# Designs tried in a protein design run: peptides against a protein of PDB entry 6TME. Part 42

Target 1, 324 residues: chain A of PDB entry 6TME
Amino acid sequence: NRLKRAYIALQAWKKAFYSDPFNTAANWVGPDVCSYKGVFCAPALDDPSVLVVAGIDLNHADIAGYLPPELGLLTDVALFHVNSNRFCGVIPKSLSKLTLMYEFDVSNNRFVGPFPTVALSWPSLKFLDIRYNDFEGKLPPEIFDKDLDAIFLNNNRFESTIPETIGKSTASVVTFAHNKFSGCIPKTIGQMKNLNEIVFIGNNLSGCLPNEIGSLNNVTVFDASSNGFVGSLPSTLSGLANVEQMDFSYNKFTGFVTDNICKLPKLSNFTFSYNFFNGEAQSCVPGSSQEKQFDDTSNCLQNRPNQKSAKECLPVVSRPVDCS
Target 2, 324 residues: chain A of PDB entry 6TME as posed
Amino acid sequence: NRLKRAYIALQAWKKAFYSDPFNTAANWVGPDVCSYKGVFCAPALDDPSVLVVAGIDLNHADIFGYLPPELGLLTDVALFHVNSNRFCGVIPKSLSKLTLMYEFDVSNNRFVGPFPTVALSWPSLKFLDIRYNDFEGKLPPEIFDKDLDAIFLNNNRFESTIPETIGKSTASVVTFAHNKFSGCIPKTIGQMKNLNEIVFIGNNLSGCLPNEIGSLNNVTVFDASSNGFVGSLPSTLSGLANVEQMDFSYNKFTGFVTDNICKLPKLSNFTFSYNFFNGEAQSCVPGSSQEKQFDDTSNCLQNRPNQKSAKECLPVVSRPVDCS

## One batch from the design tools (peptide; made by RFdiffusion4, then SolubleMPNN)

Design b1_p10_8_s3 (from b1_p10_8, 7 letters changed)
Fold by OpenDDE base, seed 3:
Structure b1_p10_8_s3 (fold): chain B 324 residues (1-324), chain A 10 residues (1-10)
Amino acid sequence: as target 1 above (324 residues)
Amino acid sequence: PSSSELEKAS
């Protein structure tokens, strides 16, 4: 019965393929779905004597097509990996029936529409990768109420603000890069307990960096480059005891880059170029350390190469934003 | 840039 439903689903999906350049679905013939390329069967959790489709792996198949609603018949699927294809359309709401979903990777496709809220219905979801698509609109706040290990949202069309619920996330990796997010980084960011990597690159984020970033003691990568951030760097950044890669480049930051930031014990790369910083500590100067790389290019620093002109600096530096 | 930005799961 379960394999018959899987057969119906997989045959409907094969019909939804417009192009299969590697002939991945060439063997998708007949009732033996467990022999299908990219289909993985396992004993059912509720009955070990029953074989079910537990996983799909079509990564890097370059398949053009869409996800038909019949995929909702794959009720035993826990792993769904279809990255690096040319699938288009929306994620079917019928996937809400896949209550065992554990890892969902639809990255590097041509999916469109709003955030796939069906992902929020999966109680056991641990991994969500929807990056490199055309998803748009608001990020639902409820995404951060999920007990996810990783949240990949980068390279989409998401807009609006980052939800305040971000502080509830237990994810080790979160990517917002290359979207249309706006507003401030929520102060609740400091409440993220397991965060190792967070990336904000290439959005429309603005305002001051919250002081609470300094509470992210397990962060190894913090990238806020290519936004509209203003004000001084928070002094609390000295609390980032494990940060290795830090990037604040291509913003509108002002003030002084302090020793306490540049002397962070695990810091290997710190880029603060293309801002309006008017001073830096000696420890922040490129070439001052053999173990650390710094980039101070295109700021308002005195006696440094490749800085902005006084004409560019004066209007901004003379009117520093007070973040206090 | 972060490795996680470009890395693909597989």
Scores: peptide ipSAE 0.032, ipTM 0.722, DockQ to the pose 0.242
Fold by OpenDDE base, seed 1:
Structure b1_p10_8_s3 (fold): chain B 324 residues (1-324), chain A 10 residues (1-10)
Amino acid sequence: as target 1 above (324 residues)
Amino acid sequence: PSSSELEKAS
């Protein structure tokens, strides 16, 4: 039966624990798996008279161990939340049997290896959090073909380019921060119709920002800081009618920061420090507004404090990158 | 800095 399979899975998992500081699995004894701490049962979708393990919540349990292949026996699990543990190894391919998976949170662990492609096999997945791990290699393009509400990838070891399929994403939140992504932001980004927050912080992204960013009408947070972006800010950024927080700091941007950007109606914080901007509109000057905060530090601006030296600026400013 | 970068689901 389903609960017997769940028992086998959970006992195998308990055996895979190297450390359980809070004794979370102390009551994981006997066949009544629905009484196990962090295990949640519900009526099966196909038969309401049958009780099944529908959810796991081991968040913040500080458990050291690995995910054994027997977890694939938890075929009724829709919610799998095991963040803030010390689980290591890889996500087992046997989890492909968890066809009801809706929310998968393995964030803040010690998982390694390539992107867990098993997550792509779950037809109903809406939430994917794999941030704060050691996942590496290329991001599979197919991740953005899924109807995810949120995609958390930050603080990993992912490399290569951002897939062009990003424009197909229906996610409201996407994080790429603190990886090793390289190349340009795809022009297809403007097709992300539901995007509210996107962060690219601390990668090796380069090239010009695509003009299509200005099509992100619903974006409230756009952070591209700590990369290798070049050229001017796209004039189309004036289309970001709902942006509240925007950060382009720690790049190699040049040119003029315009009124059309700094006067965005919902803009509360705009950081463009540590670039090579050679001019800014009066509306971009820190202290020019009580409602908006700006940081223009360490650019090539005239008559502003804390700017780069002429020696640092001249080689870059004199050779502006044409993004047209 | 984005809240989504650091905030954990719980």
Scores: peptide ipSAE 0.033, ipTM 0.731, DockQ to the pose 0.242
Fold by OpenDDE base, seed 4:
Structure b1_p10_8_s3 (fold): chain B 324 residues (1-324), chain A 10 residues (1-10)
Amino acid sequence: as target 1 above (324 residues)
Amino acid sequence: PSSSELEKAS
């Protein structure tokens, strides 16, 4: 009996709660699991006459505890939303049995360990949110082989390089921000045909920006701020016909910021502050447009306010990195 | 900055 298995799972989970400040699980008593707060039942896909647990929503419950292996008995769950809790430990491998998993949100918790590779076992997964945790180690390349709409990885402890498989992703939104990713952005990034928003903020990424970024025709948000990028901005960035928000601040970029970038048709905000740019087109100057906001602060620009000293600029500007 | 970085699903 599916509901009996669900009962076992949910009772095991209740037992795994250390704190339930809102008494969310207070009504988690008895066999009628469909009446449990945050538990949602629906007709089974294979038999409409059978009621199954199809969803969990414990968002914002501030529950402290862990995910017990018995959660693998919730084999009919397609929606698992448990964000903004204090769940700790690892994501159980037993969740591989949840083959209908469609949306998995464990964001804003205290999960630790490597990337939850169990998420890769779910054939129908469309939404993955694991941000604001303590996940660590390498990002598995296979994450981008999945047909995900959104991939939220920000505010974790992920290390190593971004996989080259990123180009296979069909996701509209991908966040890498506030991790420990290193190396270059893969050239395959330009193959992300559905990408609207990508955020690299606050990593240890380095090297030159790949020219292939300019192929991201649908991107509206591109943020690469607070990294170690070097060289000039690719001229191919003129291809970002839909970019609205662009941030390259707090890097080590050099060279000239061109008209072709600053005149992008949908550009609303372009921040390139805290770099080593030694020139900018007139169209890039803050206040040059009523429709666009620019920030050129703390570069090596002549005749602009709030720039770096010649002493700070000269060693970097005189040794430009060749990205060719 | 992206709103998606800060938003929480609910």
Scores: peptide ipSAE 0.034, ipTM 0.731, DockQ to the pose 0.266
Fold by OpenDDE base, seed 2:
Structure b1_p10_8_s3 (fold): chain B 324 residues (1-324), chain A 10 residues (1-10)
Amino acid sequence: as target 1 above (324 residues)
Amino acid sequence: PSSSELEKAS
């Protein structure tokens, strides 16, 4: 009986709670698991006459505990939303049995260990949110081979390079922010077909920005701030016809910020502060437009306020990185 | 800052 298996799983999970401040699992008593708070039943896909546990929603429950291996008995679960809790430990490998998994949100928890590779085993996964955890190590390249709509990885402990497989991603939103990613942004980034938002904030990324970024015609948000990027901004950024928010602040960029970038038709905010830019077009000057906001603070610009000293600029500006 | 960093699934 599928509901009997679900009962075993849910009772094991309740036992794995250390704290339930809102008494979310208070009604998790008896065999009627479909009445449990945060448990959602639906007709089984293979037999509409059979009721199964199809979803879990424990978002914002502030539950402390762990995910026991018995959760692998929830084989009919397609939606698993447990964000904003205090769950710790690792994602159980037994969740590989949840072959219908469609949306997996474990964000804003205390999960640790490597990337939860069990997520790669789910053939129908469309949404993956693991942000605001303590996941560590390398990102598996295979994550981008999956047909995901969103990939939230930000605020973790991920290290190593961004996989070149990123270009295979069909995700509209990808967040890398606030990790320990290093190396260059892969040139394959330009192959991302459905990308609307990509965020690299606060990593150890370096090198030149790939010219292929300019192929991201649908991107509305591009944030590469707080990294170690060098060289000039690619001229191909003029291809970002839909970019609204663009941030390159807190890097080591040099060269000239061009009209072609600052005149992007949908650009509303462009921050390029805290770099080593030695020139900007008039269209890039803060206050030059009523429709666009710019920040050119702490560069090597002439006749602009709040710039770096010549002493700070000269060593960097005199040795421009060739990105060709 | 991206809205996607702050947004929570529901």
Scores: peptide ipSAE 0.032, ipTM 0.731, DockQ to the pose 0.254; fails the geometry check

Design b1_p10_8_s4 (from b1_p10_8, 5 letters changed)
Fold by OpenDDE base, seed 4:
Structure b1_p10_8_s4 (fold): chain B 324 residues (1-324), chain A 10 residues (1-10)
Amino acid sequence: as target 1 above (324 residues)
Amino acid sequence: MTVAEEIKAS
């Protein structure tokens, strides 16, 4: 009996709770698992006459505990949302049995260990949110082979380079922010279809921005702030016809910020502060437009307020990185 | 609010 297996799993999970401040699992008693708070049943896909546990939603329950291996008995679960709890440990490999997994949200927890590779085993996964945890190590290249709509990786401990397979992603939103990613942004980034928002904030990324970024015609948000990027902004950024929010602040960029970038048709906010730009077009000057906001603070610009000293600028500006 | 704005606000 599928519900009997679910009962075993849910009771094992209840036993794995160290703290349940809202008494979320207080009604997790007896065989009627479909009445459990945060447990949702639906007719099985293979047999509509059979009721199965199809979803878990324990979002914002502040539960402390871990995920026991018995959760692998929840073989009919397609939605697993345990956002904003205090779950710790690793994601059980037994979850590979949840072959219907569609949305997996374990964000805002205390999970540790490597990337949960069990997520790669789910053939129908569309939504992956593992942000605000302590996952570490390398990002598996295979993550971008998945037909995901959203990939949230931010605020973890991921290291190494961003996989070149990123270009295979069909995700509309991808976040890398606040990790320890290093190296260059792969040139394959320009091959991303359906990308709307990509966030690289607060990593150890370096090198030149690839020209291929300009091929991201549907991107509305591009944030590469707080990294170690060098060189000039690619001229191909003029191709970002739909970009609304662009942030390159807190890098080591040099060169001239051109009209072609600042006059992007949908651009609302462009922040390029805290770099080493030595020139900007008039269209890039803060206050030059009522429709656009610019921040040119702490660059090497002449006749602009709040710029770096000549002493700080000269060593960097005089040795521009050639990205060609 | 964009995802980037949310991250920045956190």
Scores: peptide ipSAE 0.454, ipTM 0.947, DockQ to the pose 0.881
Fold by OpenDDE base, seed 2:
Structure b1_p10_8_s4 (fold): chain B 324 residues (1-324), chain A 10 residues (1-10)
Amino acid sequence: as target 1 above (324 residues)
Amino acid sequence: MTVAEEIKAS
């Protein structure tokens, strides 16, 4: 009996709660699991006459506890939303039995350990949100082989390089922000077909930006701020026909910011502050347009306010990195 | 709100 297995799983989970401030699991009593708060039942896909637990929604419950291995008995769950809690420990490997998993949201918790590779075992997964946790180690390259619509990895402890498999991703939104990623952005990034928003904020990424970024014709948001990028901005950025928000601030970029970038047709906000740019086109000057906002603060620009001193600029500007 | 704006606001 599927509901009996669900009862065992949910009772094991209730026992794994250390604190339930809103008494969310107070009604988790008895065999009628479909009446449990945050538990949703639906007809089984293989037999419409059978009722199964199809979804869990415990978002914003502030529950402290862990995920016990008995959760693997919830084999009919397609939606698992437990964000904004205080769950700790690791994601159980027993969740590999949840072969219908479609949306997995464990964001804003206290999970630790390596990337939860059990998520890669789910053949139908479309949404993965593990942001605002303490996951660590390398990102498995296989994540981008999945047909995901969104990949949220921000605010964790991930290390190492971004996998070259990123070009295989069909995701519209990908976040890497506030991790410990290092190395270069892979050249394969230009092969992403459906990308709208990509965020690299606050990592240890370095090297030159790949020219292939200019192939991202559907991107509306590109944020690479707060990294260690060097060299000039690629001239191929003129290909970003749909970019609206672009941020390269807090890097080590040099060279000239060109008209071809600042005149992008849908560009509304372009921030390139806190770099070592030594020139900009007139179209890049803040206040030059009423439709576009620019920030050129703290560069090595002549005849502009709030720039770096010659002492700060000279050592960097005199040794430009050639990205060719 | 964009995803980038949400991250910056957090």
Scores: peptide ipSAE 0.450, ipTM 0.945, DockQ to the pose 0.878
Fold by OpenDDE base, seed 1:
Structure b1_p10_8_s4 (fold): chain B 324 residues (1-324), chain A 10 residues (1-10)
Amino acid sequence: as target 1 above (324 residues)
Amino acid sequence: MTVAEEIKAS
């Protein structure tokens, strides 16, 4: 009996709550699990005459607790949304039994441990949100082999390099922000055919930006700010025909910011502040356009306000990194 | 609001 299994799972979960400030689980009593707050039932896919627990929505419940292994009994769950709680511990391996998992949102919790590899076992997963947790270690390359629409990894403790498999991703949105990723952006990034938004903010990424970024024709947001990138901006960035928001601030970029970048047709905001750029085209100057906003603050530009001193600039500008 | 803007605002 599927609902009986669901009852066991949900009661085990209720027991795993340390705090339920909104009394969300107050009505989690008795066998009628479909009446439980935050529990949604639907006809089973294999038998429309059978009612099953198809979704969990405990978003913004501020519940403290953990995910017990008994949650693996919720085998019909396709939607699991428990963001903005205080759940701790690890994601149970028993969730591998939830083969219908479509959307998994555990964002804004206190989960720890390595990347929840159980998410890789879900064949139909389309949405993965694990942001704002304490996940650590390496990102498994296999994450980008998944046919995901969105991958939210930001605000965790992930380390190591970004896998080269990133180019296989079909996601429209990918966030790496506020982790401990290091190394270069893989050249395979240009193969992300459906990418609209990618965010690298606040990592330890370094090296030159790959020229292949210019192949991201559908990108509307590209943010690589607050890293250790070096060299010049790739000339191929002129290929970003749909980019609206671009941020390279707080890096170690050098060279000249070209017209071809600043005149991108859909560019609305371009921030390249806090680098070591030693020149910019007139089209890149803040105030040069009514339709575009630029920030060139704290570079090595001549005849511009709020620039670095010659003393700060000279050691870096005189030793440009060759990205060729 | 873009994803980047949301992250920056947090």
Scores: peptide ipSAE 0.444, ipTM 0.945, DockQ to the pose 0.884
Fold by OpenDDE base, seed 5:
Structure b1_p10_8_s4 (fold): chain B 324 residues (1-324), chain A 10 residues (1-10)
Amino acid sequence: as target 1 above (324 residues)
Amino acid sequence: MTVAEEIKAS
């Protein structure tokens, strides 16, 4: 039966624990898996008279171990939350059998290997959190074909370019921060329909910002700081009617920061420090507004404090990258 | 706290 399979899976998992500081699995004894700490049962979708293991919540258990292949026997699990543990190894491909997977949170662990492509096999997945791990390699383009509400990829070892399929994403939140992503932001980014927050912090992204960013009407947070972006800020950024937090700091941007950007109606914080901007509108000057915060530190601005030296500025400012 | 703020705080 289904609970017997769950028992086999959970006992195999307990055996795969190297350390359980809080004795979370201490009561993982006997066939009554529904009484196990962190194991949640619910009526099966296909037969309400049958109880099945529908969820796992081991968040903040500080468990060291790995995920054994027997976890694939948990075929009724829709919620898998093992955040903030010390699980290592790879995500088992046997989890493909968990066809009801809805929320998968393995964040803040020690997982390694390539992107867990098994997550792509889950037809009903809505929430994917794999941040704060050691996943590496390429991000599969297919991740953005899924109808996810949130995609958390930050603080991993992912490399290569951002897939062009990003425009297909319906996620409200997407994080790429603190990886090794390179190349340009795809122009298809403007096709993201439900995007509220996108974070590119601390990658190796480069090139010009695509004009299509200005089509992200629902974006409230856009952070592209700590990359290698060049050129001027797209004039189309004036279309970000709902942006509240915008950060372009620590890049290689040049040109003039315009009124149209700094006067965005919902803008509360705009950081464009540590670039090579050679001019800014009066509306962009820090202290010019009580409602908005600006940071223009370490640019090539005249008559502003804490700017780069002429020696640092001249070679870059005199050779602006044309993004047109 | 925004997602960006959370990342920056970590």
Scores: peptide ipSAE 0.444, ipTM 0.944, DockQ to the pose 0.881

